# Designs tried in a protein design run: peptides against a protein of PDB entry 7Q4I. Part 163

Target 1, 281 residues: chain A of PDB entry 7Q4I
Amino acid sequence: HENSTIAERLYSEVRVLCWIMTNPSNHQKKARHVKRTWGKRCNKLIFMSSAKDDELDAVALPVGEGRNNLWGKTKEAYKYIYEHHINDADWFLKADDDTYTIVENMRYMLYPYSPETPVYFGCKFKPYVKQGYMSGGAGYVLSREAVRRFVVEALPNPKLCKSDNSGAEDVEIGKCLQNVNVLAGDSRDSNGRGRFFPFVPEHHLIPSHTDKKFWYWQYIFYKTDEGLDCCSDNAISFHYVSPNQMYVLDYLIYHLRPYGIINTPDALPNKLAVGELMPEI

## One batch from the design tools (peptide; made by RFdiffusion4, then SolubleMPNN)

Design b2_p23_4_s2 (from b2_p23_4, 13 letters changed)
Fold by OpenDDE base, seed 1:
Structure b2_p23_4_s2 (fold): chain B 281 residues (1-281), chain A 23 residues (1-23)
Amino acid sequence: as target 1 above (281 residues)
Amino acid sequence: SEEREKIYKESEEIAEKIDKEYS
């Protein structure tokens, strides 16, 4: 029989609110499948849209649709979270409606950190932001303090945070967070393997004859390789996951077992003080 | 695969837009 004692402990001690970036055209096509798969493992799940959907539990934000409004939607989403849900969780994950997340692995990564530490995690990119920023597609997670600083300190100040809704969502939030001293954390495991991924597992695991000029290799903050060493055994997220692939991943990760192989989890690390980070590799 | 190429192309177009906006 399955022993979930540690996972249950982390579910209680490392509370995660997941908000999903979606739109009305994707409520049925994509978002509902997040709700039926990995989203059910969040402590709180909210869909951020431009239209209300009572079946999905979607919130209608006062924003337009389209890629040019993603930054606006992100700002309004975090304002909404801060106003209504800041005490419902310790950590606040942004994901797309085609992102798949192993929430237990995220809790494991976050366990040592205080939610009062101004930090956020994801797939770190190096351009345009000095400390780096987290890929929007791979999803990124803010501490409660990071959300507070973003909403209370950054958003009201046009010098710290872009007032217009234009721009790349992930770059703009990265700039804002840097300007209020929210740290761009290192999400890699102890072996230096990534945990947040902007593509599906197949694209990371199977080397492709991709030109070194491919944007991803120019954007990644930490040097990584393709193949089996690409990805942590405790990987957290993948992007461009179709609705059907979400159900497959749910089956493979949570149900399918090789008979006679028992995995013993590593010991939990010591908790860090407020403001303390894990040492960089 | 065709799916991989489609995703790569889409992601590349996004990156190019970002580069154009922030470079």
Scores: peptide ipSAE 0.620, ipTM 0.949, DockQ to the pose 0.825
Fold by OpenDDE base, seed 5:
Structure b2_p23_4_s2 (fold): chain B 281 residues (1-281), chain A 23 residues (1-23)
Amino acid sequence: as target 1 above (281 residues)
Amino acid sequence: SEEREKIYKESEEIAEKIDKEYS
């Protein structure tokens, strides 16, 4: 007994390709659980690896493994997407194999935006990039135009984009995107609550005695609080989600219902023109 | 929790590496 008419509409109108950062050692341990949970709600799902796996739909990118190659893998992943899949979607999500994503909430956030607008969204961090950059772990989503600019304009130019494979992948892509005038969007809801999260729900919802010196408070671009007001009711992503937690989240979000409570979705906003962003909050 | 502390420590080590590289 479920009405998914609006979600089905958005599935068709806001097409999302999800690419998952993984490695051969994690194909069975982590990546397959993404495929069996939230990844099935993407319009296209691809696992970016160093080894091919036809059962997983993993692509062997021409990169080595290890954290020092994550930037190289990100560059090759988007090159692969641009060459083979640029017209298969409107939006292109990067996630880790321990990121959980509510794709319907992402489609809702993206609905007003044109895919031809050079913009990307995620958990915005403030250091090292003037406009900010999006957290790699929380996942980030590029418009089709952002992917085009990244691959065609930024990557071939060493002055715009780092040519070697070293560095933090999220910082480096943030620099490259800024250099080609891709805007770092605001992913917060109308109440100013975040949608992309670099930790599990518990760590955001339950206040911890973390010192204000904790890196997250120094990195976060927008003011955020812990507790129930931390997170949008339309939250999109969480990081450090174990395989078992992915199945729990799938159950809680898509199956478990409080009897007698019916959620009515808000009306869709008006679509924006190409290059237009939502008003600042 | 022990799990929270482990995740926080891991994330802190990543942030420290970023700070060292980009500061």
Scores: peptide ipSAE 0.624, ipTM 0.950, DockQ to the pose 0.828
Fold by OpenDDE base, seed 4:
Structure b2_p23_4_s2 (fold): chain B 281 residues (1-281), chain A 23 residues (1-23)
Amino acid sequence: as target 1 above (281 residues)
Amino acid sequence: SEEREKIYKESEEIAEKIDKEYS
C-alpha cells in the first residue's frame, strides 16, 4: 500500500509544464519513452520538434535540426509556451529526450518559491555567465515570471539576447535570463547535495569514474563530491538515459520497495515571499 | 567555441561508453 496524499497536493499546488527537446528522427526512438515514463507525471507535457506528431503531442517549431539550431529551438519553444500555455502551469521545465526526471522531487524543491519570482533552477555551471547558467542536458526549470521576462523582455532585444540561432543553447538562455534579472537559483538540498545531474546516476555515484581533468569539475558552480554523497536523496534529473534505462528507473523509483522500510517525508518548508530565495548553503 | 565543442565531444563519448556498458 502507498500513501500519495502529499504528492497529490504538490501536483495541484506546484503545476509543472514539461517541454521535451526532440527531433523527428527521435520521436519514436526516444521521445515516446519519455511520454511512457516520467513525462506522465508532468501536469502538461509537450514535445518540441521541427515536425508535428499528433500521437506524441509534438509541436513543429519553425527551426532547423541539429546542434547548431538548439538555441533557435529553445527560443521558439518558450515563445510557443508563452503564447499558448503560460497560465497552464507555474513552472516550465526544459528536458532532453534522453533526460529522466523525478517530477515529485522537483515539486518539493519548488514548493516554497512563488512562480512570480524571477528564478530558474538546474545544474548550475560557472563559465560564461556571471551568476552561472543551467546545464542543458540536466534540464532546467523556469518560473512563470522567468518565462515572461525571457520572452517579452529579453528575446525582442538583441542587446539582451542573441538573435542568431547558433551557440550553446544553455549558455545563451543563461545570458538572456541574467540580462533581465532572472536569478540562477541554488537547487542543492539542505545537505548541499545536487539534484540536477548532466549524466546518468552511475557516472556520479562511482568515485574516480572520470579523470580529475574532466571538464565537468571545472564547470560546476558548487563543489560536489563523488560516491553516495554526490546526489540528493531527492534528486530530480539525470541525463544520457537510454529508453531502456527510463523503464528501469521507473521501476526502481516507483515500484521496487525494500520490505519493512517506510520513508517518512520531511515537512514542507514555509512559503517564500515574491522575490525571496532560500538561503544559500 | 573550441572549448564548447570539446565539451560536447567528451559528453558524447561518455554517453556512448555508458550505453555500451548497459548493452
Scores: peptide ipSAE 0.033, ipTM 0.726, DockQ to the pose 0.097
Fold by OpenDDE base, seed 3:
Structure b2_p23_4_s2 (fold): chain B 281 residues (1-281), chain A 23 residues (1-23)
Amino acid sequence: as target 1 above (281 residues)
Amino acid sequence: SEEREKIYKESEEIAEKIDKEYS
C-alpha cells in the first residue's frame, strides 16, 4: 500500500498544465511515450504541433516545422493556452517530447508561490539576458500571471518581444519575460542543488566533462557540482530522455522500492504573498 | 559512451549556433 495523500493535496492546490513541444513526425515516436509516462501526472496535458492528432490530444498551431520555427510555436502555444486554458491551471510548463518531468517535485517547489506572482522557473542560464533565462530543453514553468504578461503585454509589442519566428526559443522568451518584469526564479532546493537539468541523470551524476570550456559550465547561472551533489533529491526534469528511458524512469521513481526504507517528506513551507520570492540561498 | 558523446556534440552545436546569433 502507498500513501499519496500529500501528493493528492498538491495535485489539487498546485494545478499544472503541461504543454509538450512536438511535431507530426514525433507524435508516435516520442510524444505518445510522454503521454504514457510522466504526462499523465499533469492536471492538463496538451501537445503543441503543426498537425492535429485526436489520439494524442495534439493541437495544430499555425506555424511551420523545424528548429527555426520553435520560437513561433512557443508564442502560438502560449496564445492558445491564454485563450482556452488560462483558468484550467495555476502553472504552465513547457517541455520537449524528450524531456522527463517529476510533476510532484515541481508542485512541491511551486507550492509557496502565488500564481499571481509574475515568475517563471527552470534551468537558469546567464548569457544574453540580464536576469538570465531558462533552458528550453530542461523545460520551464510560468505562473498564470507570467503567461498573462507574456501574451497580453509582451507579444503585441515588437519592442518588448521579437515579432518574427526566428531565434533561439528559450533566449527569446527570456527576453520577452524580462521586458514585462516577469522574474527569473531560483529553482534550487534549500541545499543549493538544481532541480531542472538539460541532460539525462547519468550525465549529471557521473563526471566526464571536467573541462570548464564545455558550454554548459559557461551557460549555467548558478554554480553546480557533478556527482551525487549535482541534483536535488526533489529534482524536477531531465532532457535527452529517450522513449525507453522514460519507462525506465517511471518504473524507478514510482514503482521500484527498497523494502524497509520509508521516506518521510519535509514539511511544506509557508505560502508567500503575491510578488514575494523565496530568499536567496 | 558513444551516446553521451553524441548528445554532447549535438548540444555543443546548438550552443555554438546560439553564441553566433546573440554574441
Scores: peptide ipSAE 0.601, ipTM 0.945, DockQ to the pose 0.866

Design b2_p23_4_s3 (from b2_p23_4, 13 letters changed)
Fold by OpenDDE base, seed 4:
Structure b2_p23_4_s3 (fold): chain B 281 residues (1-281), chain A 23 residues (1-23)
Amino acid sequence: as target 1 above (281 residues)
Amino acid sequence: SEERKKIYEEAEKIAKKRDEEYS
């Protein structure tokens, strides 16, 4: 027996459109497994590709394939969303076809925020952008107002947003969003634990003698721990998740239950005013 | 594992490309 009343409420009140970055070679290999697992929990799910696929619900964007075109694909994806879907959701998640997302936990994080607040969330990195930017692989979520500002104010202005399709996708969108005063939010929980992760759970949960020179430790905007305290109990995303691991995670999170343990959800916080953020931790 | 090594190598390549472009 399961009680999903609060999750159902948040599904209605915190509407999320998920768009998945993919390519034609990954439609069957990766993207379809997103659709069959966590993607079904989005209010709207769209796959952004260079080729149309009616079975997948993939859109053919006017961009080439390859890592050098990811920024171009992101720009065209948000243009497409703004033109066709801006009123279909309150929040707009970008994820890769190897990102796993617990959408209910994302709705919980987003609940207090107005979609008219110019804000976006993800795994915040500190280099190259003053306010920081969100890791592309961990996935990031824009408010409706953030999408509007990005598409209407930033993209048409080469001084605010790079016109070329080259560059690191996550850095470039981060620069554009900063230039139109979209705030890089703090996605950490009340204990200061992260929710968006650019690696698989094993990487974060297992204390490794990772060299202090490992790039991730220099890139993270907020301090993070390793081991059991690495991750929020309400974690949202993990990256580099294989298709098989997606089904394992779906089973572990939504089906496997320890008998006799009942989780009571925390009370929902008060809603914030437009333009207001949660207090810094 | 070999899979883990590949993930780290890919992530490192992405980070290096950022550093080369934006440093």
Scores: peptide ipSAE 0.591, ipTM 0.941, DockQ to the pose 0.743
Fold by OpenDDE base, seed 3:
Structure b2_p23_4_s3 (fold): chain B 281 residues (1-281), chain A 23 residues (1-23)
Amino acid sequence: as target 1 above (281 residues)
Amino acid sequence: SEERKKIYEEAEKIAKKRDEEYS
């Protein structure tokens, strides 16, 4: 028997809409496996594509395919969400069709924050945006107010937000959000461990022979380590997760249990006021 | 592994493209 009382409470109090970046060629190959694994734990799950798929619940956005259109797809996705779904959730997660997310851990991180606070979370990168921006691959989550500011205040103004569909999606949304005073939050846990990761667990848990010149070490906003201390016990996301690895992760996280070991969850923190953030660590 | 190498190569390609565009 499993006790999910706290998780059920957070499911109701911290509502998350997950939108998945995909394309028609990946509907069956990748996106379907998101729907069959971690995506089922979102309060609302939408696949953003260039073609409609009623079986997948995919939306056809008015954008072309290819990596050069990712920024265009992100803009249209959030416009669609704002128009049709802004009241269906409190928080709005972008993920790729090869991102795996532990939604319960995300709800735990988000619990103290007001959805009316203009904030977003993810794996924070340093270059090109003063406050930083969130890695596109690791996935990032916007508050309801952040979505409102992005769609209503930033997107209509070419001085605040890039009007064309070219550019790096994560940098461009980061610039737009900064320009409307949406804060790039700190997603680290109380021990300073990261929660959003732009690689698979293996790449973070096992020290690589990557030298200090590796781009990731230059990009990461907060100091991070490899090995056992790389990752929060409440980690939220990993990127470059194959469809097969999604099922493995689902089994390991939600089904496999070491007999006789019972984890007691930490107490929920106090809720913050509107506009208040957790202190930097 | 070849898979790990491919992932890092893809990530490096994305990072390089970002640097070329915004540096």
Scores: peptide ipSAE 0.586, ipTM 0.941, DockQ to the pose 0.802
Fold by OpenDDE base, seed 5:
Structure b2_p23_4_s3 (fold): chain B 281 residues (1-281), chain A 23 residues (1-23)
Amino acid sequence: as target 1 above (281 residues)
Amino acid sequence: SEERKKIYEEAEKIAKKRDEEYS
């Protein structure tokens, strides 16, 4: 009873490689649940780890484990992607093993953009990087050109990109990308609602969970509200999603339907030229 | 909830570390 014609078109025209940040201790606990839920909707799914797992499709990167190695793992992950998979997709998503992603909504957002445009999208934060940077936990997506610039131009140059593996992963990649003129895009919908979220839906949908002193309100690049207007109807990602919640979200988004309500998708926008972005909201 | 509390605590810890490193 489903019509997925447009989704199938976008699956072919907006190819997404998803790489999942994980570690050996989380292969069974978290990563396999990504593979069994939203990860199956990526054109290519790779788990970036420190140990190989053929059942999971996990790659052993030459990095140590721990939070202080996340930047190192991100650098090695994108090097691996560039070497082995740069032509397997148009867009390259980083997500954590507790991030949930609606890949169809991401394809919809990305559709007008050329993968040859040096751009990346996510939940944009304002501190420490002039143009902003994307939250690591919410997940962020690079164009093919952005990956090329990151790996070929930024990583080999210590003046453009941090050579050691320490630092905040999302800030460091944000600095590197800015230094090679990869643009920090605006992922908001036409109503100004966010699509990438660094917390679970409940945090964003329910008002007054946090006070104005909560770090998130100081970090967000774009003004956002709480409640039903917090989130796009075409939201892309949520973070801190437990394995059980991933299955619940999969059911709610892809199976549960209110009888008699038919969703008609909006028309696709016109494609942009290389280097062109959508107008600011 | 206890789960929510843990999420906020973890997020706060990450933000604090970022601020300590880059401020």
Scores: peptide ipSAE 0.590, ipTM 0.941, DockQ to the pose 0.778
Fold by OpenDDE base, seed 1:
Parts: sequence; C-alpha cells; structure tokens
Structure b2_p23_4_s3 (fold): chain B 281 residues (1-281), chain A 23 residues (1-23)
Amino acid sequence: as target 1 above (281 residues)
Amino acid sequence: SEERKKIYEEAEKIAKKRDEEYS
C-alpha cells in the first residue's frame, strides 16, 4: 500500500522525455531491460540507435556505430527530438542503455526550474570546459530551452559546436552548450550530496575502492566523499548497471519496504522564475 | 571483483582518451 499523489503530480507538471543511447547489438541485451524497468516511468521513452526496432521503439539515426560516433549520435538524437518531440516534454534526459534512473527523484530536482531556463544537469566534471560539463555515462538532462539552443543556435555553427562526429560526446556537448549560454547546473541536494553517478551504487557507497590518483577524483567538479555521505537520499542515476541489476534496483526502490517505517516527503520548493537557479551550496 | 576491475578499466580508458584529446 502506497500513496503516490505527489509523484503523480510531478509526473504531470515535470514532464520528462528519456532518450536512451543504444545500438542494434544491445536492443535485446540491454535496451529492452531499460524499457521494462525505469524507462516506463518516463513520460516518453525513445531508444536512439542505428537501426529501427518497432518493438523497442528504437529510431534509426543516420550515424554509424562505435565509440567514435557517440558525439554524432547525440547530435542526431537531439535534432530528432527537436523536430518531433520538443513539445512532448519539459525536460530531456540522455542516458545509456546501462544507466539506471530514478525518474521521480529527477522530477523533484527539476520541479523549481522553468523549462524555459537554459540549463542542464548531471554529474558535473571540471576539466576542459570552463563552467564544467556533465558526464555522459551518468546521464544528463536538458531543459526544453537548452535543447532549442543546442539544435537551433549551436549545431549549425561550426565555431560554436564541432561539426565532426569525433571527440568525447560529453565534452563536446558541454562546449556547445556553454557557447550558447546554457548553464551547467548544480544537481547536488541541500546537504551537498550528488544525485547523478557515473558508477554503480556499490562503487560510491563503499570507500577505498579507488586510490587518490583515480581520474574520477580529479574530474569531479564538486568535491565529494565516498561512503553513505557520497549520495543523496534522492539520488537520480547510476551507470554500469547490468540488466539483472536493473530489476534488482527496481524491486529494492519501488517494492521492498521495511515494515512500520513511513517516509514523509519534504515540501516542494518554491518555483523559480525563468533564468533563475537554486543557490549553490 | 573482476566485474569492478573491468568497469574501472573501461572508465579509465575513456578518461585517458579525453586527456589525450583535450590536454
């Protein structure tokens, strides 16, 4: 027995289109498990591929496969979204086919923001982009205005956005978005804990799995600790989640309950005006 | 675990490629 009234309200008021980056070899292996788990909680779910799959609802983008084409696929995906789906949602999430997302927690984070604010959120990385950029693997979410600026203002201009399909997808979109004044938001909760994660929960929750020289500690924009303080109680995403782990997470998050414990959600924050951001911690 | 090792190796490879391209 549960009361989902607030979640239902946010489902209506904070509409999210989720697009999943995948390939034909992963349609059955990975993508279908996204569709059967967390993807069903998106207002709209689209799989971006190089081949059409009507059962999956996969779109064939005019790009090749491979890591060297990820930037090309991202550009074509957002072009497709802008052309066909820009009014179907307020926010547009990119995720990989091995990313798990708690969509309700994302809606909670996004609730105060206007979709007309040029902003995007994710796991912010520091190097190579002045304002930072969002980790590709952790997933990132653009406002409707951010998508508009990316597709209409950035992509057509080679000075603002790389025309070639080479490069790191997350760095390249980060550069493009910065060049059109889309703000790299702070996705941390009120306690300064992260919400988007480029690894599985185990890797963040258990300290001492990596040495201090591990690249991640140099890349993170906001200093975070390992252990229970690493992660928000309202965490949004984890990366490198296997298909089996997606079903486990779905069960643990949405079905398994400790008897006699009732959680009362915090009050929703006040809505911000267009162009306003929450203060940084 | 072997799985964890593979994940970190993949992530490190991606990070190294970023560094090589943008440093």
Scores: peptide ipSAE 0.586, ipTM 0.940, DockQ to the pose 0.819

Design b2_p23_4_s4 (from b2_p23_4, 11 letters changed)
Fold by OpenDDE base, seed 4:
Structure b2_p23_4_s4 (fold): chain B 281 residues (1-281), chain A 23 residues (1-23)
Amino acid sequence: as target 1 above (281 residues)
Amino acid sequence: SEEREKIYEEAQKIAEERDKEYS
């Protein structure tokens, strides 16, 4: 009794390759649960690891494990994507193996943009990068042109992109992308609500007496609210989602329905020209 | 909850490491 016509259209017109940051110790513990839940809604799903796993569809990148190697893994992941998969999708999402993503909502956000526009989206942070950068944990999505610029123009130039594998992964890619004029987009909805979140829904929805000194409030690029107005009705991602919570979210989002309530989707916006962004809110 | 606190503690450590490297 579902009508998925629009979702199916967007699946075809807004093709998304999702690559998942993982490691061999998490293949069974975390990554497989991504594959069994939200990852199945990507047009292409690849797990980036240090070891190959044919059951998971994991790729062994030539990098070590640990947080100190995440930047190295990100560079190698996008190099691999560019070499093997650049034409398999229009948009390229990085997510962690504990990130949950509503891919349909991401396609809706991306629909007006050309994949030839050098842009990327996520939860924008303000420190250290002039235009901002996207939170690694919330996941971020690059246009095809952004991937091309990153791999072909930025990575080979040590002046544009850090050659060492050390550093904060999200900051380093943010610096590289800025240096090749890839724009840090605004992922907020028309009401100014965020779509990419570096925490679970509970952390954003429940007003807490969080100290104003909490790092998140200093890092966010755009103003955000707590409570019911924290999050877009078309939210895209949440981080620190346990394997069990992934299945719960899948059920709540795609199966559980309040009887007698029918949601009518908003009309799709007009497509933008190459290089054009949506107006700022 | 204890789980929430652990998440915030981890996130805080990541932020502190970032600040040490880039500040």
Scores: peptide ipSAE 0.562, ipTM 0.932, DockQ to the pose 0.815
Fold by OpenDDE base, seed 5:
Parts: sequence; C-alpha cells; structure tokens
Structure b2_p23_4_s4 (fold): chain B 281 residues (1-281), chain A 23 residues (1-23)
Amino acid sequence: as target 1 above (281 residues)
Amino acid sequence: SEEREKIYEEAQKIAEERDKEYS
C-alpha cells in the first residue's frame, strides 16, 4: 500500500554512505541494532571499530578505544572511506551506535546540493569554531568534496588539522574542515526547525524547564525552541537512542499509520550549482 | 525522568570536558 517512488529516486540520486562509530564491546549490544533498523536504508553501511566483525561489517581501524581516541578513530575512518569508498556515495554520514537516522529525510535535505560542494551538515554548535561545527552525537554528513579536502588537504598538514588523536572529535573535525574552506551548512527546514538532534525526540518535544545555563542553550548555533516546533517534520537524527527505541522508532516511522491520512511530499527544490548553498532563513 | 537526568548529566560532563579543553 506504499508509494515510495520519490524515495527510490532519491536513494539512487543522493547516495549516502553511513559509517557508525562503535567499539568491540558494543558490536552486539548496540551496533547490530543500527544494522537491523535505520542502517539498512543507507546505500553503504560500515561500522568503524578497533576489531573486525564480518557479521556486522565492522572494520578494525588502527586506533585504541575510549573517548580520548574518538578523534583518532574519526580521522582513520575517513581515511579508510577515502581509500576504499569515496566513489561509492555522494554523501558520507558519521553517526554513533546510539544515533537514529531517517535517511530519506537526509536525502531530501541534501538533494539540491552538489556533492562537489565543500559542505557538511548536522546539529551546528557555535563555540570554539568561527563558522561553527556539527555535534558528534547528532551525526554529521560530509559531501564527497568535503571528505576529499579533509583527507587530502587537511589531515596531512598539522597546521590545518590536529595530528594528535586526542580532543573532542566533533570540534577537531570542525576546525580541520573550516581550515580547508568546507562550509558548515544550515540543516534547518524552511520553517527554521532543526533536523539533527543531540537528544531523543522526547527531550526536544517536551519542555524540560532547563535554565539558560544548560550547556545546550549555550552551544546551539541557531535559535531553537522546545515543544512541537522544536523539530522538522523531516527530522533526520536523534541521539541517545537505545536499541529498543530504535525498533520503536522504526515501527512508528515506517509502519504505524493513521488510517485515512495520506502524506503528499513537497516538490523537490531546484538543484544548486557547485559551491552554492540554500539561502539563509 | 531519571533517564532524562542521566542523559543530561552525561552530556553536561562531556560539555564541561570540552569547555575545559578549548576555553
């Protein structure tokens, strides 16, 4: 009873490689549930780990485990992608093994952009990087050109990119990308609502009565609200999603339907030229 | 909820560590 013609078109025209940040202890606990839910909607799905797992399709990167190695793992992951998979996709998504992603909505957002445009998208944070950087937990997506610039131009130059494997991976990649003129894009929809989220839907939809001292309000690049207006109808990602919640979200998004309500997708926007971004809202 | 608080506490810790490193 589904009509997925447009989604199928975008699957072909907006190819996405998803790489999942994981570790050997989470292969069975978390990563396999990504593979069994939203990860199956990527054009290519790779799990970046420190140990190989053929069942999961996990790659053993030459890095240690722990938070202090996340930046190292990110660098090695993109080096691996560039070496083996740069032509397998147009866009390259980093996500955690507790991130849930609606890949169709990401393809919709990315559709007008050229993969040869040096740009990346996610939940933009404002501190420490002039143009901002994308939250690691919410996931972020690089264009093919962004990956090329990151791996070929930034990584080999210690003046442009941190050679040490320590540091916050999202800040460090943000610095590197800025230094090679990869633009931090605006992922908000036409109504100004966000698409990438560093928390679960409940935390964004239900007002928490947090004060202005809460870090998130100090970090967000764009003004955002809580409640129903927090999130785009075409939201892309949520973080801190448990394995069970991934299956619930899969059911709610792709199976559960209110009888008699038919969703008609908006028309696709015109494609942008190389280097062109959508107008600011 | 307890779950929200736990997540927020974890996220807060990560943010504080980031602030310590980059501020």
Scores: peptide ipSAE 0.568, ipTM 0.936, DockQ to the pose 0.833
Fold by OpenDDE base, seed 1:
Structure b2_p23_4_s4 (fold): chain B 281 residues (1-281), chain A 23 residues (1-23)
Amino acid sequence: as target 1 above (281 residues)
Amino acid sequence: SEEREKIYEEAQKIAEERDKEYS
């Protein structure tokens, strides 16, 4: 027994196309589990691969497989989206086949923004790109205008966007987007807690014996703590989520309820004008 | 956990590779 009226409203008003980066060897092992869990809550779900799979709805992009081809795959994926699907959604999420996403929380974050605002969101990292860039593993979401600028303005210009397929996918797209004035947004909630995470919930929620020299602490754009204060109550994504964990998360988030506890959602914020961002904390 | 350690090791390797490429 639940009331999903607000979620249904946001499903209609904040349309999200999710594209999943995968490969043929992972179609059955990983990708199908995305489709059977959180992916079904996207307005449109596409799997970007090197081989077509009609059952999965996988697209064969003209790229090779392997880590050294991830940037190439991202470029071709967004080209494909722009050509075939740019009007099917307002926002365009990239996720890996081991990323779990709470799409309703993403819609809530995106609600005030115009899709015509050149902006993208994710787990922001500070190195290599002046304004920062979004972690590939945590997933990142582009506005429709951001996709347009990326495909039409950045990709055709080698001075703005790397023509080779090599390099770190998330860094390279971050550079390209910066070069066409797509803003790296702040995805944190009103309490300053993150929403996109490059690791599983356990790794963020439980203080680790990680060395203070661990790269993550040097890479995060906004300082965050471990423990319960690490993560928004409206967190959006986690990475390195196994297929089995996806089903567990689906159950815990959408089915398991503590009896007698009713959560009243916060009021929706006012919509922003084109080009406007929420103030940073 | 062992799984956590493997993930962190992988992530560390990725970061080191990035530092070599972009620093």
Scores: peptide ipSAE 0.513, ipTM 0.924, DockQ to the pose 0.888
Fold by OpenDDE base, seed 3:
Structure b2_p23_4_s4 (fold): chain B 281 residues (1-281), chain A 23 residues (1-23)
Amino acid sequence: as target 1 above (281 residues)
Amino acid sequence: SEEREKIYEEAQKIAEERDKEYS
């Protein structure tokens, strides 16, 4: 028997729409496995593609395919969400079709924040954007107000948001959001551990013999560590997760239990006022 | 591992492309 009362409460109070970045060649290969694993725990799940797929619930956006069109797809995805789904959720997550997300942990992080606060969360990177920007691969989540500002205020203004569809998707949205005063939040837990990760758990948990000049160490906004202290006990996302690994993670997180060990969740924090953020740690 | 190296190589390429565009 499982007690999910708190999770059910957060499911109703912290509504999350998840949109998945995919393409027609990955509908069956990757996206379907998101739908069959962590995607089912979103309040709303939409796959953003260039072709419609009724079985997957994929939307055909008016964009081309390829890495050089990811920014265009992101703009059209949020335009679509704003037009059709802005009131269907409080928070709006972008993830790739090889990103795995523990949605309950994301709801826990988001609980104190007002959806009317212009804020977004993810794995914060340092370069090119003054306040930082969120890694595209790790996934990032916008408040309802952030989506409104992005679509209504930023996108229509070429001075605030890049009009063409080229560029690094995560950098470009980061620039746009900064220009409309959407704050790049701190997603770290109370111990200073990260929650959004641009690699698989193994790569964060097991120290690699990578050079200190490795790009990740230059990009990460907050100080991070490898090993056991790399990741929050309430981690939210991992990237480069294969379809098979998604099912393994689903089993390990939601099904496999060590008999006789009971985890008691921390109390929920107090809710913040509109515009208020948690203090930096 | 070979898989780790492949992922890191891909990520490195993406980072280099980003640096080339925005540096």
Scores: peptide ipSAE 0.566, ipTM 0.936, DockQ to the pose 0.803

